# Designs tried in a protein design run: peptides against a protein of PDB entry 5VZU. Part 78

Target 1, 271 residues: chain A of PDB entry 5VZU
Amino acid sequence: GRTLEDIFHEHMQELILMKFIYTSQYDNCLTYRRIYLPPSRPDDLIKPGLFKGTYGSHGLEIVMLSFHGRRARGTKITGDPNIPAGQQTVEIDLRHRIQLPDLENQRNFNELSRIVLEVRERVRQEQQEGGHEAGEGRGRQGPRESQPSPAQPRAEAPSKGPDGTPGEDGGEPGDAVAAAEQPAQCGQGQPFVLPVGVSSRNEDYPRTCRMCFYGTGLIAGHGFTSPERTPGVFILFDEDRFGFVWLELKSFSLYSRVQATFRNADAPSPQ

## One batch from the design tools (peptide; made by RFdiffusion4, then SolubleMPNN)

Design b2_p15_6_s3 (from b2_p15_6, 8 letters changed)
Fold by OpenDDE base, seed 2:
Structure b2_p15_6_s3 (fold): chain B 271 residues (1-271), chain A 15 residues (1-15)
Amino acid sequence: as target 1 above (271 residues)
Amino acid sequence: PLYLPESEYMPVFFP
């Protein structure tokens, strides 16, 4: 079987290869594509921009976080031997909030797995239903030939029956205490801990989070072979930090805002 | 400006 040492050596070889590719790229006549920072919108969960993260065995990554209505996207700025730059490393569904349990239950990976897989199933159902509504909406433009509905005759109004008694029973209006759905205070951080068996390269992750969402992460073999999306959890810690739990990989990636200011990096205003 | 090499592995950051 692969030893932990073999895995470590493979990881080090990948890092050396990446470093070699990086170094060799600077010596080559490269075509460069200009990247622009996404414009900030008022409804953005946090300011969009560049984040530096640690991705499993790949080490340091740079990801562009952007918002697209009810979806957020992490786009790889750095490529790796598995996934080239420009790929969407994470897709976040901002419609599907993940509610984390208490700290004791957050340590249970099976509990997190249950919660995420339940949301995954809801997302699949909504996609199937939305596909049906888009399909059925095209079919019903059959010309409603308004056939004149023939005048059905007025059947007669049968009669009278009478009687009376006004039973007074003053049933007290039971105060339906409308359980005020306490507006989930979107602003109070909850205590946060990784489940047991989720690998983090750094134990120095935020111990409080603002909110979590369902998402998917892109995984592939070397050379971008057999790319697939796996379920995960996007964790917003604060304005400058987010994480992603890769559920199937049992790994955690922490991303921190790149504080460097880039001159002339703003997207040209859409003319 | 930020530039991505066409080789898609490493971004180049120009201040």
Scores: peptide ipSAE 0.026, ipTM 0.658, DockQ to the pose 0.302
Fold by OpenDDE base, seed 5:
Structure b2_p15_6_s3 (fold): chain B 271 residues (1-271), chain A 15 residues (1-15)
Amino acid sequence: as target 1 above (271 residues)
Amino acid sequence: PLYLPESEYMPVFFP
């Protein structure tokens, strides 16, 4: 039978071979698309830009981090055998902060999984509710051609009596639990550790984080087959480092800012 | 300037 090691070795050999084939395409690539750095906005969580990521077996990758209102996106600059360049490797919902437990409970993968899945269900509910409001608003403009149905004189059925005792509709004011906008206190950094069983390429990740957010990561088979979004956690460590915990994959990717200054990499001002 | 190859999978950074 194939050992887990054999399967891992075969998969690694296939990834290396595919990566080699793809890297060999560079020698024949005649067409290049210019990349521009996204403009920084005052409300951006950190400065947008290029980050180098380490994805276990995939090696070094480059992701462009950009901000889009209450969302952040990691766009693959580097493609890999599974996911082409230009795909959104991560999508972060900056409305849905993940509160990590204490350092001891952070080692519990099931606790992190519970927290993330509860947020995922809230995000799904909000998407369904917002979809219904958009759907109902379009449905009402059907012209009710009131065809005057002829008034057939339906007979006077007799007046049964009036004793409607007024039930005191004690409408208890439903406490609108104002979802406490936990102020985005850039609070003191909290101790951070990966859960047991989450694979990291190395143990050299920041042991303190600023904040975490719910997000989704893109996964696919080789050749971008069956692409899907999986739940995860965006971990902001500092201005130059973030991570992503791939919950279903039980993996962690660390991203560090590319410190290289690129001349003329700023987006042309919209004329 | 940063350039991506229009190849399906991988970018090239020119310094």
Scores: peptide ipSAE 0.070, ipTM 0.704, DockQ to the pose 0.264
Fold by OpenDDE base, seed 1:
Structure b2_p15_6_s3 (fold): chain B 271 residues (1-271), chain A 15 residues (1-15)
Amino acid sequence: as target 1 above (271 residues)
Amino acid sequence: PLYLPESEYMPVFFP
C-alpha cells in the first residue's frame, strides 16, 4: 500500500512541479513590483522585515512582518499555487497573549486547542460588543471587492481510527477562581515543544519561546478557492525567529529573519 | 532595491 511518506513525497513533487511550471511560464514576461521594508517603531514587538518561512509541503516561503498598533501582520512575499503574493497569511492580535502550559502539557494538542479556542471566543465577544457601539455611525460604504486572499491546500488529515472509548470522568465544577494575572514573566523564555500530532517540516525549531499571541492564518484550496481564516498561535522565539501553529491544520511554520541587507529598500519617508 | 515578480509565484530578489 502507499505509505504516508509516499503520499507526502508525491504531494511535494506535485507542488514543486507546479511552482516550476508557473515560474517557467513567467520567464517570458517577468513584471517586477518594488517592495519596501516597513518602518520600525519603538513599540514594535521585534524589528519588522522579511522572514523566510517553511510551510510543511509548500517549501521555502518569504513573508513580510509588519506592526499596526495592537496587531501584527505576515504578508506573503512569495505566492504559492494557493496563496498569491501580497496576501495576509497571518494576522496576530497583540492584545491576546497565549499562555502555554508546562512542557508536559504542551505535548497535549487538546490542551493547546482549549486555550486557543477560549481566546478566540473572547476575541469574538469583544468584536460583538464593540460592533454595537460603532453600528450607529458608519454609512453604507459599498461592497469592497474582497480581493481574493489566496488559499493553502488542506492537507488531508489521516483517517482517525475508531477506538474512542468514552471515559466518563465526571470532574466536579471547580470554582473559576479568577486566575490573578501572574505578572507575565517578562524576561525568561519558557521551554517550548510542539504538541503530538503537529506536523513540522523538521524538528529543528527553538526549544524555548519568549511569548505567544492569538492569531489567525489564511487557508484555502488551489487557485484561491474558498479562503478562510483559521485560529492559530503566533510564537515569538527571539528577535529573528517566530513560529505559527495552524491549529485546525495541525501544522507548524517556522520563520527566520532574512539577514541580507537591501540597499534603498526603506519606504520613502512620508513627506 | 527589492523586486517581487508580480507572478503569483516565487519572488526573485535582485540585489
Scores: peptide ipSAE 0.028, ipTM 0.669, DockQ to the pose 0.284
Fold by OpenDDE base, seed 3:
Structure b2_p15_6_s3 (fold): chain B 271 residues (1-271), chain A 15 residues (1-15)
Amino acid sequence: as target 1 above (271 residues)
Amino acid sequence: PLYLPESEYMPVFFP
């Protein structure tokens, strides 16, 4: 029978062969597209830019992180055998924060799964409701045949008199219970650990996170076959590091900022 | 400047 070692060697040979085929395609078509770094905005969660990710079998990948209002996007700069360059490897919904439990309950994969799937269902409901409002709004533009309704004469509305009785309607100021926005403790990181059974390439990930958000990751077979979005968690560690938990894959990817300074990498100002 | 090959799978970073 094939040993686990034989299967591993066959899989590694296939990955090396695929990598060789892809690199050999570059010898024939050296058309290069210039990449520009996205401009930073004051409201960006962190500075946008290039991040290096480590995927288990694919090695080192480069992702461009950018912010688009209430969404963040990770765009593949490096392609791999499954997902081409230019694809959105992760899409983050900055409206849907994930609250991690205490450190003991963070080890429970089922608890994280519950939290993420509850948020996924809310996102789905919001999309369905927004789709219905957009659908009903289009239906009412039936062609109003403008039948020329005859100009009925302006009846002189009678001058109602000035009776200025000051009704002391002592409208009790309804206590707007200002939901005490618990001051977002924006500064103190929460202790962080991966759930049991989530695969990481190594244990060298930050053990404290600032905040987490709901997101989706792109997965596909070799040659970008059957591409699908899977639920996950974007984890902001600091200004230079984020992670993504692929919930269905039970895997974790760590991304670290590329510290290389690129001269003239800024987008040209729109003339 | 950063250039990517328009080829589908692997970028070349030129310094």
Scores: peptide ipSAE 0.070, ipTM 0.706, DockQ to the pose 0.277

Design b2_p15_6_s4 (from b2_p15_6, 8 letters changed)
Fold by OpenDDE base, seed 2:
Structure b2_p15_6_s4 (fold): chain B 271 residues (1-271), chain A 15 residues (1-15)
Amino acid sequence: as target 1 above (271 residues)
Amino acid sequence: GLYLPDSEYMPVSFP
């Protein structure tokens, strides 16, 4: 029978061949587009820019991280056999923070799956409601002719009502100290571990994360066939590192900032 | 589970 090693070797050869075919076919028609780094904004979660992922057989993948209000996006700078360059590999909803459990429960894939799927359902509901509000808001601007309703002078009826005695019952207000949910200190890293059964190509991932958010990743077959969005978790480790857990694929991608300074990479000022 | 490289649907091709 084919060993797993044989299957991996054959697939690696196929990927190398595909990469060679693509590079050779496109060499005659490669439209080089200048990449501009997105401008940094004060409200950006981290500095936007180029991040590198290491995907084994594909080698180095480059993704541009950018911020768009309450959304972040990872744009493929390097294409692969499945997903061409310029596609949105990840879309992050910065409105929907994922709270990771303790380390023991973080090992449970079903717990992470539950948390992510609950957030996915909330996002779906918000999209449905926001679609209704945008629809209803346009319909009600019928010209309400402000008919001047005449100022009928409603009379002063003097009703007398009587004496009721002040019962003193001094019930002590039990100080229900509403335990002010201490705003989870936005800056303290939490211990991080991948769930059992999530594949990581590098076991040397950060063991502390700053925060997590709901997101979706793009998946496709070879040649960008049947592209779809799959749920996942964006994990911010630090200023220079983030990850994405592909929930349905049970895989983890680690991205590290490209520290190279690019000359003239700034976006042209909007004229 | 082994991510089988024959999975048509990937964020990137895994070996």
Scores: peptide ipSAE 0.019, ipTM 0.648, DockQ to the pose 0.042; fails the geometry check
Fold by OpenDDE base, seed 5:
Parts: sequence; structure tokens; C-alpha cells
Structure b2_p15_6_s4 (fold): chain B 271 residues (1-271), chain A 15 residues (1-15)
Amino acid sequence: as target 1 above (271 residues)
Amino acid sequence: GLYLPDSEYMPVSFP
């Protein structure tokens, strides 16, 4: 019978063949588009730029990381058989930090899954609430028809009623000690390990991370069929390395900064 | 099937 390994091997061969077909087709119709590096902003989590991912059958992939206020975006510079170039491979919500547990509990995929799914639910609630506020605000500009002035009258005064006593009930305000979310020290890395059952293709990933954020990744079938967003975790390791855990897929992608200096890669100043 | 950005994790929907 075909082993799982045989199926994966056949699938990798098919992907390599597809990649070869795509690359060979591109050789006939190479439209070179100049890529500009996004401008760096002081508030950017790290310097924006090009990052390389290494994915087994896809080989070297290039992603541009950019920052958009409280969002980060990974845009594919290289396409693959599933997701073409120019697509947003990852979208990161920098408002929704993921707190990784201790190193022992980081090995538990179900714990990471719980944490991510709780954050996903908060993001959905915020989107629903923001959608309602945007909907209600548009409805009230009905034209004020200027209906006219009419007149009258005066009526009367009445009376006094009485005394009721001030009951003193001094309900002690229970000090709800708001557990001060200790500002997670932005500077100290924490020990990092992938959960059991998450594949990295490479065991050589950073064993310390700075911070993690909720995000979504793009997945699709061959030829960009049925594209969907899947929940994940953006992991900032350092200034030059980040990862993405694809939660539903139980996969980890490592990205490292392209250290090549590109001459004239800066975006033209907005005129 | 849906393919991962890293291609391996087709959820092979085994029929």
C-alpha cells in the first residue's frame, strides 16, 4: 500500500514539477517589477524589509514584512503553486499579544491552541462591535423635516409630597484588585520551543523569543483555489528573525532577514 | 486539497 511517506514524496515531486513549470513559464514572460522596501518608522516593531523563509519543497521564499499602525503584514515576493506573489501570506495584529506559557507547557499544542483561539474570539468580538458602531452611525441622518411652530398653553402647579429617610448603607467598595497586567518586559527574551506535533522542517530555530502576536496566515489549494485565512502566532525572535506558527496546520515557518544591501531600494518619497 | 505555504501539511483528507 502507499505509505504516507510515499504520498508525501509524490506530492513533493508534483510541487517541484509545478514550480519548474511555473518558473519555466516565467522565463518566457518575465515582467520585472521593481520592489521598493517599505520606509522604516520609529514605531515599527522591527525594521521592515525582505525576509527569507525556507520551506522544504518550495525552497527559498521571500516575504516582505511591513508595518501598518497596529498591524504587520507579510507579503509574498515569491509565489508558490498555491499562493501567488503579491498575496499577504501573514497578517499580524500587534494589539493582540500572545503570552507563551513556561517551556514545559509550550510543548503542549492544546495549550497554545487554547490561547490562540481565545484571542481569535476576542478579535471577532471587536470586529462585530466595530461593525455595529459603523452601522448605527450612518442611520440617523434622516432629513429633519422642519415641521411648524404651533402654540399653546400654560397648565398648572401641583404639590408637595414627603419625607423619606436617608438609609446610610455603607456598602464597602470591594477592591477588585485589577491584576495589573505586568507590562511584559519588552526586552527580555523567554525560552521558546515548538509544541509537540508542530513541524518546522528545520530543528534549527531560535530557542528564545522576544514576544508573540496573534495573526492569520493565508492558505490555498493549487492555483490559489479556495483561499482562506487560518489562525496562527507570529513569533518575534530578534531584529532579523521571526516565525509563524500555523495553528490548524501544525506547521512552523521561520523567516530570516535578507542581509543583502539593495542599492536604490528605498521607496521614492511620496511626492 | 488545501496546501500549506510550506506544502507538507496538506490535510490529506484521506477519503
Scores: peptide ipSAE 0.026, ipTM 0.670, DockQ to the pose 0.048
Fold by OpenDDE base, seed 4:
Structure b2_p15_6_s4 (fold): chain B 271 residues (1-271), chain A 15 residues (1-15)
Amino acid sequence: as target 1 above (271 residues)
Amino acid sequence: GLYLPDSEYMPVSFP
């Protein structure tokens, strides 16, 4: 029988062959598009820019991270056999923070799965409700036929009287101890570990994260066949590193900022 | 199977 290792080796050979075929077929027809760095905004979670995936076997995967209000996007700058360049590899919902449990419970994949799927269901409900409000708002521009409202008469409703009994009952205001939501100290990283059974190509990932958010990743077959969004977790480690946990695929992707300073790579100011 | 965008393109045979 083929070992798992044999299957991996055959698959790696197929990927190398595919990469060779793609590079060789396009060798005569390279179209270059200028990419501008997204403008940074004060409210951006981190500085937008280019990040590289740590996928040593496939080469350099480059993703542009950008912020769009309460959403972030990872856009592929490099394409692969499944997901072409310019596709949004990850979409992050910055409204839906994922609270990781303690370090012991972070090893439990089922706990992470529960947390993510609960957030997924909330996002789905919000999308359904927002879709209904957008639908109902367009229907009511029926022509306001100004029907002349007939002058219905001033019925003098009578002045009933005064009785003032002042019952004193001094019910003690129960001190509702407002559980002070400890302001989540925006700056303290929490211990981080991948769940058991989540595959990482590199065990050298940050063991502390700042915050996590719900997101979706794009998956597809070869040639961008049957593209779909799968749930995951965006993990912000620091200003220069983030990860994505692909929940259904039980995999982890690590991205690190491209430290190259680009002169004149900023988007032209909107004139 | 669908392939992972960022991992080894393991053909995940979705059942």
Scores: peptide ipSAE 0.031, ipTM 0.704, DockQ to the pose 0.051; fails the geometry check
Fold by OpenDDE base, seed 1:
Structure b2_p15_6_s4 (fold): chain B 271 residues (1-271), chain A 15 residues (1-15)
Amino acid sequence: as target 1 above (271 residues)
Amino acid sequence: GLYLPDSEYMPVSFP
């Protein structure tokens, strides 16, 4: 019988062959799309821009990271045989932070899976509740009858009064033990490790992360067949690196900022 | 602006 490993190797060979065929046969018929870099905003989690993913033998994938209020998006700049260019490879919900456990418990895939699926369920509930409020409001435009009636105007007045009494009572200064608010250590990254059984094509991933968020990744069959959103974890390592854990796929993708400076890559100012 | 090939058929990273 074919092992999962055999299927994976056959599939990898097929993908490399498809790339080779495509680049060799259609090199003269490439359509080019102009891309503009998104403007940076002060509230952006990191500077938006181009990031490169390295997925082993598949080569260089380029993703545009952009911020849209409480959401971040990774848009494919390079397509793949499953997911065309311009698709949103990842969607990040910046409202739903993932709290990673300690390093010992981070190695447990089932613990990460539990945490992510609990957040996924909360996101679904919030979407259902928000959908119900929008539906009920439209019904009651009953025909407002026309009744006309009139103008009247009045009037004035004015007054007055007064008084003042000053009562003293001198209640004792109870010693409010200042619970030392542990300063939210906004700056120190937490130790990070991939769970056991999560595949990484790059063993060289950062061992500390700043913060994590709930997100969804796009998966599809060849030719963009049966596209689906799968739950995952966006991991911010630093200003130039982020990862995505594909929970159902048990895979990790590392993205690094493209350091190349592009002239005239800024979006034209909206006129 | 950047011009990148709009390839519907760039190759997939399968995990």
Scores: peptide ipSAE 0.013, ipTM 0.564, DockQ to the pose 0.364

Design b2_p15_7_s1 (from b2_p15_7, 6 letters changed)
Fold by OpenDDE base, seed 4:
Structure b2_p15_7_s1 (fold): chain B 271 residues (1-271), chain A 15 residues (1-15)
Amino acid sequence: as target 1 above (271 residues)
Amino acid sequence: EFSVPDLDETKMLDV
């Protein structure tokens, strides 16, 4: 029987061949579009910009990270046979933090899967509730007929009186020890390890993460067939590195900032 | 154990 390694090598050979075919076929017909770097905002989780992603068999891809309020987006700058350039490879919900367990329990894929799927269900519920509020708000612009509601009168209701009894009862204020919510130390890195059975192209990934968030990744067949969003985990390692765990694919992509400085790459100021 | 993403031969949903 073919080993898992044989299947992986065959698949990598196919992807290399597909890459060779598409690059060779389109070599004579290149369309260029200028890309601008997203403007940085003070509330951005990290500086937006270009990152080099590692996608298992696909190799090295360029992704633009941008921030949109409580959402982050990874947009493909390079396309592949499955996902074309300009698609949002990852969408991150910065409202839904993933709390990783201890390092021992992080090795358990089923524990990570449970945590992610619980957050996925919350996100789905919030989307359903928000969809209902947006639907009901449009219906009630019925014409406000200006009915002149009449001047109903002044009734003088009366002054009643006085009595003053002073009962002293000195009930002791029970010290409600407000459990001080330990301020989530935004700055201390947590030990990080990939779950057993999550494939990484390289074992050289950061072993400490700052924050994790729920996200979705875009997957598709060849030629962008049957595109769908699968659940995953965005892992912020540092200012220049993040990862994405593709939960259903049991894979990990590492993204590293492109350190190149570009002149005139900033978006033109809105005039 | 490399969990190959489910190489369902007909629908390799790649990333």
Scores: peptide ipSAE 0.025, ipTM 0.683, DockQ to the pose 0.038
Fold by OpenDDE base, seed 2:
Structure b2_p15_7_s1 (fold): chain B 271 residues (1-271), chain A 15 residues (1-15)
Amino acid sequence: as target 1 above (271 residues)
Amino acid sequence: EFSVPDLDETKMLDV
């Protein structure tokens, strides 16, 4: 029978061949688009820009990380046989932080799966509720015909004065200093390990993460067939590194900032 | 153990 190694080698050879065919076919019709780096905003989780990602069998790809309010997006700058350039490989919900357990429980894939699927269900509920509020809000603007209610001069009703004494009872308002939940110090990274059974192309991933968020990844068959969003975890390691755990695929992609300074890569100012 | 990407024979869903 074919070994799992034989299947993996055959699949890698197919991907390399497809990549070669695509590259060779596109050489005749390549539309070069200028890439503009997204402008940095003060509220951005990290500086937006180009990252080099690892996609298992596909090898190394370039992804642009950008921030869109409470969402982050990874956009493929390089395409592959499955997902073309310009697609959003990852979409991160910065509202839904993932809390990783201790290192012992982080090794348990089922625990990570539970945590992610619970957040997925919350995101689904919020989308359903927000869809209902947007639907109900449009229905109630029936045209209130502003009937001009006539200006009836309502009368002067009178002066009653009486005297009630100010009792001074100086009850000290106990300052219940609502302990402002100290914003969990964004600075202390937690120990990080991949769950058992999650594949990484490189074992040299950061063993400390700053924070994690719920996200979805884009997966597709060859030629961008049957594209779907799969749940995952965005892991911020530092200013220059993030990861994505593809939960259903049991895979990990590491992204490292492209340190090259590009001249004239700034987005044109919105006129 | 190389976790073979689940080559669901019908859906070679690559990343």
Scores: peptide ipSAE 0.025, ipTM 0.679, DockQ to the pose 0.037
Fold by OpenDDE base, seed 1:
Structure b2_p15_7_s1 (fold): chain B 271 residues (1-271), chain A 15 residues (1-15)
Amino acid sequence: as target 1 above (271 residues)
Amino acid sequence: EFSVPDLDETKMLDV
């Protein structure tokens, strides 16, 4: 019987061969699309821009990170045999923070899976509740028939009445001790380790993270067949590095900022 | 031991 190792080697060879065929067959017919860097906003979690990602067997890919209010998005700049360029490889919900356990419990994949699936269920419930409120509001515009009832004009009357007095009652200023909401310590890095059984292409990932968020990743078969979104964890390491744990795939992708400066890469101002 | 994802050969869902 084929071993798991044989299947993995066959799959890796197929992906390499597909990539080679695609690059070699289209050598004479390349379409170039200009990419603009997203503008930075003050409220952006980190500076938006280009990142080099590792996608297991696919190797190195380029992703554009951008911010859209309480959502972050990774858009593929490079495509692979499964996911074409321009697709949203990751969507991050910046409202749904993931709290990693201590370093001992972070090694347990089932604990991470539990935490992520609990957040996934909350996100699903919030979407269902918000969908019902939007649905009920549209149903009641039945076609009110346009009956033309007439213009009658009626009149003026003016009356003035008077003066009532200013009662002084001097209620005491209760000292509302504003409980200083301790600014959630967004800045202290926590120890980070991948769970046992999560594959990474490189063991050289950061061992401390700033914060984690719930997100979804896009997966598909070859030729973008049956695309679906799987649950995962966005891990912010620092200003120039983030990760994504693909929960169902038991895989980790590390993304590092492209340090190259691009001239004339700013988006044209919307006219 | 690399836990090969359960590659149901019909569902090689890659990233």
Scores: peptide ipSAE 0.024, ipTM 0.675, DockQ to the pose 0.035
Fold by OpenDDE base, seed 3:
Structure b2_p15_7_s1 (fold): chain B 271 residues (1-271), chain A 15 residues (1-15)
Amino acid sequence: as target 1 above (271 residues)
Amino acid sequence: EFSVPDLDETKMLDV
């Protein structure tokens, strides 16, 4: 029988061959597109820009991180045999924070899976509820045939309604206990470890994280066949590093900021 | 164990 090593070696050879075929096809027609860096906003979780990601067998890829209100997006700048350039490799919901357990329980993949799937179910419910409100609002625009009812000139009657005394109903201001958003303790990162059975290309990842969010990753077969979104965890380590745990794939991608300064990479100001 | 993305023998789904 083929060993797991034989299967891995054959798969790696196939990926190298596919990469070679893709790169050799470019000899006939290259379309160059200028990439602009997203403008940084004060409310952005970290500075947007280019990150170098690790994608297991595919190796190193370039992803553009951008912020869109309560969403973050990773867009492939480099494509691979499965997912072409310009696709959204990760979509992060900044509304749905993931709380990691203690370091001991972080080793348990089933605990992480439970937490992520509970958040996925909440996101699904919120999408269904928002879909119903949008559906009921469209039903009431029945065409009111505006029958032109004639303009009867109803008269000016001046009635002097009387001086109703101000009842001082001292309605106690119900203390809306504004749930004090505990100031995000921005300082001390949480100890971080990958669950047992989650593959990382290397063990050189940050052992402390700032915060985590629910997200989805794009996966596909070779040639972008059967593309789907899988659940995952966005892990913010610092200003220059984030990770993504691909839950179903049991894989971890580490992303590190490209430190190169690009001249004239800013989007032209809208004239 | 290098978990190659699950080689479902029918569909190499990768990232």
Scores: peptide ipSAE 0.026, ipTM 0.693, DockQ to the pose 0.041

